Peptides against a protein of PDB entry 6D0Y. Designs and how they scored, part 37

Target 1, 225 residues: chain A of PDB entry 6D0Y
Amino acid sequence: ETEDHLESLICKVGEKSACSLESNLEGLAGVLEADLPNYKSKILRLLCTVARLLPEKLTIYTTLVGLLNARNYNFGGEFVEAMIRQLKESLKANNYNEAVYLVRFLSDLVNCHVIAAPSMVAMFENFVSVTQEEDVPQVRRDWYVYAFLSSLPWVGKELYEKKDAEMDRIFANTESYLKRRQKTHVPMLQVWTADKPHPQEEYLDCLWAQIQKLKKDRWQERHIL

## One batch from the design tools (peptide; made by RFdiffusion4, then SolubleMPNN)

Design b1_p12_8_s2 (from b1_p12_8, 6 letters changed)
Fold by OpenDDE base, seed 3:
Structure b1_p12_8_s2 (fold): chain B 225 residues (1-225), chain A 12 residues (1-12)
Amino acid sequence: as target 1 above (225 residues)
Amino acid sequence: SSKAVQELEKMA
């Protein structure tokens, strides 16, 4: 495939097709693998770009990278390195929305066997450890907790299956922090019922409650259509 | 990939 054609294929994967998504991803992985000797750098850049710019296709591109990693382990590693570098750059630039998305993307790469579960646990341990730093603004501490909690829908099941004791420790530390932090109730769009008025709840407390319920439900989410 | 793992674990 030509370089320009590869760009088109990568950008359009997952769109309406006569073939199944799985078939298209497998086919694309094969094409990309074959072209790595000639276009590795270009393919790497393209994958990083679409992963960042098309969040609606998160699972499509994590799966694609998983397939490529299985075919070429070194390329998978280089991709992860590139995404981690981008995460660091986003944090330095105070692009926290991009940063949290990248954490979620990396989290889903655990499910695709690109990142080992223990490595992801170690990263989350580092995130939550920020809450113990004394000379850090609360907004920064809150962000790392948010990044951790908001990623668990994608990776919590796998992490508890592999590293339950370590995850319990992280949860305990998170709970402790949430109890002692300064809270400001922020208006949020929420559903109200006439019979059960729901008091305004702080956003991290709300997220914590949701994650605790998800954990209790063995990380099984109810799908909405 | 070993380098990637190391970078991930150092993330803070």
Scores: peptide ipSAE 0.049, ipTM 0.779, DockQ to the pose 0.020
Fold by OpenDDE base, seed 1:
Structure b1_p12_8_s2 (fold): chain B 225 residues (1-225), chain A 12 residues (1-12)
Amino acid sequence: as target 1 above (225 residues)
Amino acid sequence: SSKAVQELEKMA
């Protein structure tokens, strides 16, 4: 395979095909594995790029990486390292939208057996621990809580199956923080109808309620959050 | 990889 052809294959995976998505991904993983001796760096860069720039294909590329990791564990590790570096760079650059997306991507890699559940739990423990930092802006604390909570639809089930006690501790700490943090006034933004009033909630409180409901539903998603 | 895991655990 040529470099240009590999780029095309990676970018177009998941598009309309006569074969199943799983078959296409398995085939592509085989092609990429075979070409690693010649194009490892290029393939790594391509995968990192599409993972970041094509969020609509998140589950496609996490699955692909999972398949590659099963074939070549070292390459899978290098990919994770690259994504973690990118996450750190995004945070340093105050690119919080990219950062939260990368956290979700890493979260889904747990489901693909690329990242171990205990490692993800440890990362989330670190995130929530930011709420205990002194003399930092609340927006920073809020962001890490947001990054944690907003990633749970992708990984909460797996983490609770593997590390329920640790997750309960993280939840308790999160709840405690949400109760004591400063909140903006929401009542003035409430939409009131004569028949059915619609109360508005602060965004983190709202997300917390959604995640609590998801947890109670055994992590079976009924709505798009 | 072990290195990747370590970096992940050190996040934040």
Scores: peptide ipSAE 0.051, ipTM 0.783, DockQ to the pose 0.020
Fold by OpenDDE base, seed 2:
Formats: sequence, C-alpha cells, structure tokens
Structure b1_p12_8_s2 (fold): chain B 225 residues (1-225), chain A 12 residues (1-12)
Amino acid sequence: as target 1 above (225 residues)
Amino acid sequence: SSKAVQELEKMA
C-alpha cells in the first residue's frame, strides 16, 4: 500500500463494509505490518492521530493496535510510548478533556493486551496518589481521580481480575479522598414542583457511585449485555 | 516495551 492509501484505510476502518469488522481489522493489521518497514513513522502518526481525533472509533483503534501489537510487539510499544507522550503533552497544555480520553484509550489497550494490567494499575496508583499531595489545587486531585474512575468502565474488570488487592487499595484511597474533599453541589434542574429542588449529586460522587455499582455488578455494563 | 511500561508507571 502507498502512504496515501494507508491513511485512507486507517481512517475508514470500521465503516460500512461487506466484511465483518473483525475481518477488516485483521486485514488492515496485516497491511500495516507489511508496510511498517517503509512507513512505520507515518503509520504511527496516523494511528495516534485517529486515536485522538476519532473517539467514536476508540474500540476499533484499540483493537487494531492490539492486533498490530500481536504482529509487531515493538511497534505496539512505540505506539504506547507515543500515546503516553501525547497524554503528557495534553496535561502540560491543560487539555484535560483530551487527556482523560487518552487515559481511557490506554485503559482499553489493556483489554487488547497492549498494556499489561500491572502497568495500568501502577499508573492509577500514581493518579490517586496525587490526592495525597500537599498544597496542590483540589482541581488537580479531582482530575486524576476523575481520570481514574472514568476509565474503569474500560478496564476495571481486567484490573480486578489481575490485581484485585492493589485495586482495592486504590479504591480505598479514592473513597477516603472523596469523603474529605470540598464538594460543590449544583442544583438539580427539575421541573417546577411544589417540593424544594434537590441538589444534584456532585459529579465525582456521582461517578463514584456509578463505579461502585459497576464493580458490584462485576463490571458488566448494560449496553454490553 | 519496557520503556513504555516505565512511562506508564511514572505517569502523574
């Protein structure tokens, strides 16, 4: 494949096709593998770009990377490194929405056997450890907790299967932080009723509750069931 | 890669 065709193939994967998505991904992985000797840098850049810019295809691209990693482990590593660099850059640039998305992407790469579960656990340990930092803005602490919790739908099952004790520790630390942090409640947007409007649950508390429920349900999500 | 793992572990 030519360089131009690679871009097209990568960008269009997962779109309507006569073949199954799985088949297309396998095929594309094969094509990309074959072209790595000539276009590694380009392919790397393309994959990083689409991973970032096409969030609707998150699982498609994580799967693709997983397949490619299975074929070329070195490239998989380079891709992860690139994504981590991007995450760091996003954080430095205060692009927190991009950053959290990248964390989710990395999280799903665990499911695709690109990132080892222990490594992800270690990352999350580091995230939650920010809550213990002294004299830092709460927004920093909150973001890392948010990044952790909001990624668990993508990786919680795998992490608990592999590192349940460590995850429990992270959860305990998270819970402790959530209990002691300053909370800002927003009034619930309710239809005008005779009753006093109830405050909306604080966003991290809400997320925590959702994650606790998900954990209780053994990480089975309704949309997946 | 080992480097990637190290980067993950050092995140935050």
Scores: peptide ipSAE 0.050, ipTM 0.785, DockQ to the pose 0.020
Fold by OpenDDE base, seed 5:
Structure b1_p12_8_s2 (fold): chain B 225 residues (1-225), chain A 12 residues (1-12)
Amino acid sequence: as target 1 above (225 residues)
Amino acid sequence: SSKAVQELEKMA
């Protein structure tokens, strides 16, 4: 395959086809594996780029990486390393929206068997531990809690299945922090229909309530979060 | 990879 053709294949995966998505992903993984000896760097860059720029295809690309990781474990590791580097760079640049998306992407990679559950738990333990840091802005503490909670729809089920005790500890620490933190006024993001107005709730408290409900529902999404 | 795991575990 030429570099241009590889780019086209990677960018167009998941689009309308005569074959199933699963078949297309398996086929593409095979093509990419075969071309790794010649185009590893290019393929790595392309996958990182589309993962970041096409959030609507998050699960498509995490699945693709999962399939590729099964074929070439070293490449899967290199991809994860690249994404972690990008996360660190985003944080350094104060690109918090990109950073939180990358955390979600990494979270879904656990479901695709690219990242081990214990490693993700360790990362979330580190995130929540920021709440215990002294002499730092609350916005920093809040962001790491937000990044953790907002990623749980993608990985909470898997983590509780394998590391329930550790996750319970993280939840307890999170709850404790949310109770003692300074709450700020957040404009109401009411549903466009004003038929059932409700009191404004602080955004992290709202997210916490949503995640608690999701956990109670055994991580089965019944409603759009 | 081992390196990726190590980098992930030391995040934040």
Scores: peptide ipSAE 0.051, ipTM 0.784, DockQ to the pose 0.020

Design b1_p12_8_s3 (from b1_p12_8, 6 letters changed)
Fold by OpenDDE base, seed 1:
Structure b1_p12_8_s3 (fold): chain B 225 residues (1-225), chain A 12 residues (1-12)
Amino acid sequence: as target 1 above (225 residues)
Amino acid sequence: MQEAVEELEKMA
């Protein structure tokens, strides 16, 4: 395959085709594997780019990487390294929207057997440990909690199946932080006209409640968070 | 992969 053709294949995967998505992904994984000796760097860059720029195809590309990792373990590792590096760069650049998305992407890679569950647990332990940092803005602490909680819909089931004790510890630490953090509440914005008062809850408290419910429901999503 | 795992574990 030529570089241009590879780019086209990678960008268009998941679009309407005569074949199933699964078949297309398997086929593409085979093509990419065969071309790694000649185009490894290009393929790596392309996959990183589409992973970042096409969030609507998150599960498509995590699955593709999972298939590639199964075929070429070394390449899978290099891809993960590249994505982690990008996450660090996003954080340094204060691009928090990209950063949180990358955390979700990495989270879903656990489901695709690219990243081991213990490694993801360790990362989340580090995230929540930021809440214990002294002399840092609360916004920093809040962001890492948000990144953790907002990623659990993608990986919470897998992590609790394999590391329930460690996850419970992380949850306990998170709950403790949420109870003690400063909360901004604007009573003036409270909707008073509804028959049932809509409880206005702070965004992290709201997310926490949603995740607790998701956990209770054995991580089966009924509603989009 | 091992290097990637280590980097992931050191995140934050």
Scores: peptide ipSAE 0.043, ipTM 0.768, DockQ to the pose 0.020
Fold by OpenDDE base, seed 3:
Structure b1_p12_8_s3 (fold): chain B 225 residues (1-225), chain A 12 residues (1-12)
Amino acid sequence: as target 1 above (225 residues)
Amino acid sequence: MQEAVEELEKMA
């Protein structure tokens, strides 16, 4: 395969095809594995780029990386390292939208057996521990809680299956923080229905409620959060 | 991979 062709294959995977997505991903993984001796760096860069630029294909590329990791463990490791490096750079650049997406991407890599569940739990423990920092802006605390909670739809099931006690502790700490944090006063938009009035809920409280419901439903998502 | 994850944890 030429470099141009590899780029095309990687960018277009998951688009309309006569074959199943699973078949296409397996085929592409095989092609990429065969070309790693000659194009490892190029393939690595391409995968990192499309993972970041095409968030709508998150599960496609995490699955592809999972397949590649199963074939070549070293390449999988290098990919994770590259994505973590990008997350660090995003945080340093105050690009928090990219950062939270990358956390979500890494979270889904746990499902693809690229990142171990205990490692992800440890990362989330560290995120939530930021809520205990003193003399820091609340926005910092809020962001790490948001990054944690907003990633759970992608990894909560796996983490509770493997580390339920640790996850419960993280949840308890999160709940405690949410109860004591200062809520920004914003003019409340209330939705009034004939049956029940519903006040506007603060964004983190709303997310917390959604995640608690998801947990109660055994992490079976019915609606997009 | 584990080493990379540990480095990420240090930034939190």
Scores: peptide ipSAE 0.043, ipTM 0.772, DockQ to the pose 0.019
Fold by OpenDDE base, seed 5:
Structure b1_p12_8_s3 (fold): chain B 225 residues (1-225), chain A 12 residues (1-12)
Amino acid sequence: as target 1 above (225 residues)
Amino acid sequence: MQEAVEELEKMA
């Protein structure tokens, strides 16, 4: 297949089709695998690009990568390396919106058997450990906690199934930090409406409450977070 | 893959 054709296939996967999404993904994985000898670099770049530019298709592309990883383990590794590199670059560039999305994407790759659960737990341990750093801005500490918590809807179930003790420690450390951190921005960010009897909660406290509820519900999402 | 995993674990 031509490079242009591959691009079209990758970009359009998950769109309206007579076949199931699973069948389409399996088919595409087969096509891409067959073309890796000739178009490996192009396919890698395309997948990285669509993964970043089409967040609405996050689970589609993580699944696709999972299927490709099962067919070609080395390619899966190269993809993960590329995404991690992109995450590091985003952090260096202070592009925190992209960075948090990439953490979420990597988190879902655990469900697709591309990244091992222990590795993701270790990453989150490192994130939460930033809260213990001295002489750093609170915004840095807050971001890593946010990145951790905001990714749990995608991977919390898997991590607790395999690493419950470690996750409990991370949660305890997170809770401790949230209790002691400064909340000076709350008054400035609060939007008061007459029909809302309760004041707007601080964004990390709110997220924490949502995640605690999700955990209580055994990671079964009932509402859009 | 191993290198990627190591990089992931060392992030932050």
Scores: peptide ipSAE 0.041, ipTM 0.764, DockQ to the pose 0.020
Fold by OpenDDE base, seed 2:
Structure b1_p12_8_s3 (fold): chain B 225 residues (1-225), chain A 12 residues (1-12)
Amino acid sequence: as target 1 above (225 residues)
Amino acid sequence: MQEAVEELEKMA
């Protein structure tokens, strides 16, 4: 494929087709692999861009990267490095919404055999370790916990299958933090009480409960969180 | 790849 066509192919993957998504992804991976010698930087940039700008296609692009990584692990590594750089940049720019999304994206790359489970566990250990640091704003601690918990729907199963003991430790630390942290009370939610069907609950506590349920269900998602 | 992850870990 020509350089001009690559963008179209990458952006349109996963759209309605006579072929299966899997077939299309395999085909595209083959095309991209063939073009890497000439257009590696372009392909890398395109994949990073669509990964960030098309969150609705998260699993499509993680899968695509997984396929590419299987064909060319060096490229896969470069892609991960690029995404990590982007995550760092997002954090530095205080773009926390993008940052958390990137953590989720990286998390799903574990399922696609691009990132090793132990590496992701180590990253999450470091995230949760922020809660143990002194003189750190709670908002920062909360964000890292949020980033961890909100990513588990994409990677929790794999991490527990391979690193259950380490994950249990992370969960214990998370639970401990959630119990001792100062909870903000949203005035809008003050009208809600425990006596109502939907009692007021702090957002991290709510997320924690959801993740605990997901864990209990062996990470089989029955509904979209 | 692992190096990049480790770098991220240090940032956190």
Scores: peptide ipSAE 0.044, ipTM 0.773, DockQ to the pose 0.018

Design b1_p12_8_s4 (from b1_p12_8, 6 letters changed)
Fold by OpenDDE base, seed 3:
Structure b1_p12_8_s4 (fold): chain B 225 residues (1-225), chain A 12 residues (1-12)
Amino acid sequence: as target 1 above (225 residues)
Amino acid sequence: MQKAVEELEKMA
């Protein structure tokens, strides 16, 4: 494969095809593996780029990386390192929208057997520990809680299966923080129905309630959060 | 991979 053709294949994977997505991903993984000796750096850069620029294809590219990692463990490691480096850069640049997406991407890599569950739990422990920092803006504390909670739809099931006790501790700490944090006063937009009035809920409280329900439902998502 | 794991755990 030529370098230009590889770019096309990587960018277009998951689009309409006569073959199944799984078959296409397996085929592409094989092609990429074969070309790693000649184009490793290019392939690595391309995968990092599309992972960031095409969030709608998150599960496609995490799966592809999972397949590549199974074929070439070293390449999988290099990819994860690159994504973690990008996450750090996003945080330094105060690009929190990109940062939270990257956390979600890394979370889904646990399902693809690229990142170990205990390592992800350790990261989330560190995130939630920020809530215990003193003399810092609440927005910092809130963001790390948000990053944690908003990633659980992608990894909560796996983490509870592997590290339930540690996850329960993280949840307890999160709940404690949410109860004691200052809530920003926003004009109430209440939805009134004939059956039950529903007051506007604070965004983190709302997310917390959704995640608790997801957990109660054994992480089987029926509605998009 | 080991470096990646270590960096992941050091986040925040």
Scores: peptide ipSAE 0.060, ipTM 0.816, DockQ to the pose 0.020
Fold by OpenDDE base, seed 2:
Structure b1_p12_8_s4 (fold): chain B 225 residues (1-225), chain A 12 residues (1-12)
Amino acid sequence: as target 1 above (225 residues)
Amino acid sequence: MQKAVEELEKMA
């Protein structure tokens, strides 16, 4: 494929087709691999862009990257590096919505055999370790816990299968933090929902409960969180 | 890949 067609191919993957998604992804991976010698930088940039700008296609692009990584692990590494750089940039720019999405994207790359489970566990250990830091704002601690918990639907199963003991430790630390953190919104929510059968819960506590349920269900998602 | 892994592990 020519350079001009690459963007179209990458952006349109996963759309309605006579072929299966798997077939289309394999085909596209083959095309991209063939073009890497000439258009590596372009392809890398395109993949990073669509990964960030088309969150509805998260699993499509993680799968595509997984296929590419299998064909060219150097490219896979460069892609991961680019995404990590983007995550760091997002954090520096206080773009926390993008940052959390990127964490989820990286998490799903574990399922696609691009990122090793132990590496992801190590990252999450670092995230949760922020809760133990002194003289940092709670909002920072909360965000890293949120980023961790909100990514588990995409990677929790794999991480527990590979690193159950380490994950249990992370969970214990998370639970401990959630119990001792200040819950500023709970009283306010209680005032508004006191008479409701299901009062609104603080967002991290709610997420924690959802993740605990997901874990109990062996990470088999029965509904969209 | 190794570099990427190292960067990931030291995140935060």
Scores: peptide ipSAE 0.071, ipTM 0.820, DockQ to the pose 0.020
Fold by OpenDDE base, seed 5:
Structure b1_p12_8_s4 (fold): chain B 225 residues (1-225), chain A 12 residues (1-12)
Amino acid sequence: as target 1 above (225 residues)
Amino acid sequence: MQKAVEELEKMA
């Protein structure tokens, strides 16, 4: 297949079709695997691009990568490496919106058997450990907590099934931090939402409450977070 | 994959 054709196939996967999504993904994985000898670099770049630019298709592309990883383990590794590199670059560039999305994407790769649960737990341990850093801006601490918590809807179930003790420790550390951190955004946000029956809660406290509820519900999402 | 995993674990 031509490079242009591959691009079309990758970009359009998950769109309206007579076949099931699962069948389409399996078929595409087969096509891409067959073309890796000739178009490996192009396919890698395309997958990285669509993963970043099409967040609405996050689970489609994580699943596709999972299928490809099962067919070609080395390619899966190269993809993960590329995404981690991109995450590092985003952090260096202070592109925190892209960075948090990439953390979420990597989190869902655990469900697709591309990244091992213990490795993701270790990453989150490192994220939450930032809360213990001295002489750093609180915004840095807050971001890593946010990145952790905001990713749990995608991977919390898997992590607790395999690493419950470690996850409990991370949660305890997170809770402790949230109790002692400054909540300077609350007054400002309340000014904008003064007419609401319930005052605007600080964004991390709100997210924490949502995640606690999700955990209580055994990670079965009942509402859009 | 091993290299990627190591980098992931060292993130932050």
Scores: peptide ipSAE 0.086, ipTM 0.826, DockQ to the pose 0.020
Fold by OpenDDE base, seed 1:
Structure b1_p12_8_s4 (fold): chain B 225 residues (1-225), chain A 12 residues (1-12)
Amino acid sequence: as target 1 above (225 residues)
Amino acid sequence: MQKAVEELEKMA
């Protein structure tokens, strides 16, 4: 395959085709594997780019990477390294929307058997540990909690199946933080809006309640979070 | 992969 054709194939995967998505992904994984000796760097860059710029295809590209990782473990590792590096760069650049998306992407890679569950648990432990940092803005603490909680719809089931005790500890720490953090927006909103039948709640408290419900429902989603 | 895992675990 030429570079131009590879770009087209990678960008268009998941679009309408005569074949199933699963078949197309398997086929593309085979093509990409075969071309790694000649185009590894290009393929790596392309996959990183589409993963970041096409969030609507998150599960398509995590699945593709999962298939590639199964075929070429070394390449899978290089891809994960690239995505982690991008996450660090996004955080340094204060691009928090990209950063949270990348956390979700990495989370779904656990389901695709690219990232081990214990490693993701360790990352989330580190995220929640930010809540214990002294002399930092609350917005920093809140963001890491948000990044953790908002990623659980993608990976919570897998993590609890394999690391339930560790996850319970993270949840306990999260709950403790949410109880003690400053909440200013709810009182302000109550001045302008009615409380019932849709009670106003601070966004992290609201997300926490949704995640608790999701956990109670054994991580089977009934609502879009 | 091992290097990537280590970097992931050190994130934040």
Scores: peptide ipSAE 0.058, ipTM 0.814, DockQ to the pose 0.020

## One batch from the design tools (peptide; made by RFdiffusion4, then SolubleMPNN)

Design b2_p13_1_s1 (from b2_p13_1, 6 letters changed)
Fold by OpenDDE base, seed 2:
Structure b2_p13_1_s1 (fold): chain B 225 residues (1-225), chain A 13 residues (1-13)
Amino acid sequence: as target 1 above (225 residues)
Amino acid sequence: SSALEALEQAALA
């Protein structure tokens, strides 16, 4: 395979095909594995690029990486390392939208058996520990909580199945922080009626409520958050 | 592993 062809294959995976998505992914994983000896760096860069730039294909690429990891464990590790580096770079560059997406992507990699549940728990412990930092802007604390909570739809089930005690601790710390943080409410636009069935909730409080509901529903999503 | 350590320390960036 040529580098250009690899790019095309990687970028176009998941598009309409006569074959199933799963079949296409397995096929692509095989092709990529075979080409790793010659194009490892290129493939790594391509996968990192599509992972961060094509959020609509998140599960496609996490699955692909999962398949590749199963075939080549070392490459899977290198990919994760690259993604973590990208996350760090995004944070340093104050690109928080990209950063949160990367956290979500990494979270889904747990489902694909690329990242171990305990490792993800450790990362989230680190995230929530930021809420205990002194003399830092609340926006920093809020972001890490947001990154944690907003990723749980993709990994909460797996983490609670394997690390329930640790997750409960993280949740307790999160709840504690949310109760004591300063809140800025943004009123919802109401055109027809002034009646509100619910009190106006701040965005993190709202997300927290959604996650609590999801947890209560045993992480069975009825809708995409 | 380095990957594990990197993951666990990501928030410190």
Scores: peptide ipSAE 0.056, ipTM 0.773, DockQ to the pose 0.018
Fold by OpenDDE base, seed 3:
Structure b2_p13_1_s1 (fold): chain B 225 residues (1-225), chain A 13 residues (1-13)
Amino acid sequence: as target 1 above (225 residues)
Amino acid sequence: SSALEALEQAALA
């Protein structure tokens, strides 16, 4: 495949077709694997780009990477490294919206067997540990908690199945921080209907309540957070 | 792997 054709295939995967999404992804994974010897760098860059710029296709591209990782473990590792570098760059550039999405993307890679559950737990431990630092602004502490909590819809089930004790510790630390932090009342991010009124709640407290509910529901999501 | 190690250190950015 030519480089231009590869770009088209990668960008358009998941669009409506006569074949199932799973079949299309398997086919694309095969094509990409075959072209790695000649176009490894290009394919890597393309996958990183679409992963970053097309959040609506998160699960499509995490699944694709999962398939590629199963075929070529080294490439899977290089992709994760590239995404982590991008995360670090986003944080350094204060692109926090991109950064939180990248954390979510990496979280879903656990479900795709690209990232090990213990490694993701370790990352979240590091995130929540920022709340214990004395000379860090609250806005930064809040962001790491937000990044953690907002990623749990994608990976919470897997992490609790594999590392329940460690996750409970992270939750305890998170709860402790939320109780002691400075709170400001802001509009709720979640949409509520008029027949189900909910009082105004601070955004991080609201997210915490939603995640607690999700956890109690055994990580079965019934609504968009 | 190096990728996993990098993941664990992401919060240090």
Scores: peptide ipSAE 0.055, ipTM 0.772, DockQ to the pose 0.019
Fold by OpenDDE base, seed 4:
Structure b2_p13_1_s1 (fold): chain B 225 residues (1-225), chain A 13 residues (1-13)
Amino acid sequence: as target 1 above (225 residues)
Amino acid sequence: SSALEALEQAALA
């Protein structure tokens, strides 16, 4: 395969075809594996790019990386390292929207057996630990909590299956922070019930409530958060 | 692994 052709294949995977998505991904993984000796750097860059810029194809590309990792473990590791570097760069640049998506992407890589559950737990522990730091702006603390919570729909089940005690600790720390942080209320229509008035909640409190419900439902999502 | 260490330290960057 030529570099241009590889780019096309990677960018277009998941689009409508006569074959199943699974078969297409398996085929593409085989092609990419075969071309790693000649185009490893290019393939790595391409995968990082689509992973970052095509959020609508998150599960497609995490699955692809999972397949590649199974074929070539070293490449999988290099990809994760590259994604972590990108995450660090986005954080340093205060590009929080990109960063949070990268965290979600990495989270789903746990399901694809690219990242070990304990490693992701450790990452989330570090995220939530930011809330305990002094002389850190709340916007930064809030972001790390948001990044953690907003990633749980993708990985919460797996993490609780393997590291429930550690996850409970992270949840406790998160809850503690949410109780003591300054809240910014956004004017919204308040859901009103005759029996129990619902107080207006800001975005993190709302997300927390949603994640708590998801957890209670054993991470079986019935709606899009 | 280096990837593991990188992941664990991501928030501290």
Scores: peptide ipSAE 0.058, ipTM 0.784, DockQ to the pose 0.018; fails the geometry check
Fold by OpenDDE base, seed 1:
Structure b2_p13_1_s1 (fold): chain B 225 residues (1-225), chain A 13 residues (1-13)
Amino acid sequence: as target 1 above (225 residues)
Amino acid sequence: SSALEALEQAALA
């Protein structure tokens, strides 16, 4: 395949086709594997680009990378390293929307057998450890907690199946932080209705409650969080 | 690969 054709194939995967998505992904993985000797750098850049810029195709591209990783473990590792570098760049540039999405993408790569569960646990341990730092703003500490919690719908089940003790520790640390962090303006956001008033929860407290419910439901999502 | 170490250090960027 030519470089231009590879770009087209990668960008258009998952779109309407006469074949199943699974068949198309398997076929594309085979094509990409065969072209790695000639186009490794280009393919790596393309996959990183679509992974970052097409969030609507998250599961498509994590699956594709999973299939490719099964064929070429070295390339899979290089892809993960590239994505982590991009995450670091996003954080450095204060692009927190991109950063949180990249964390979710990496989280789903655990399900695709590209990233080992212990590695993801270690990353989340480091995220939550930021809450213990005294020389950073609360907004930064809050973001890392948000990035952790908001990624659990994609990987919580797998991590608890394999690293339940470690995950419980992370949860305990998260809960402790949420209890002691400064909260402002929550009472002023109370909704007053004709029947009974109910306060609106602070966004991290709300997310925490949702994740705890998800955990109790054995990580089976019944509605969109 | 250094992927494991990279993941572990991602939050420290």
Scores: peptide ipSAE 0.056, ipTM 0.775, DockQ to the pose 0.018; fails the geometry check

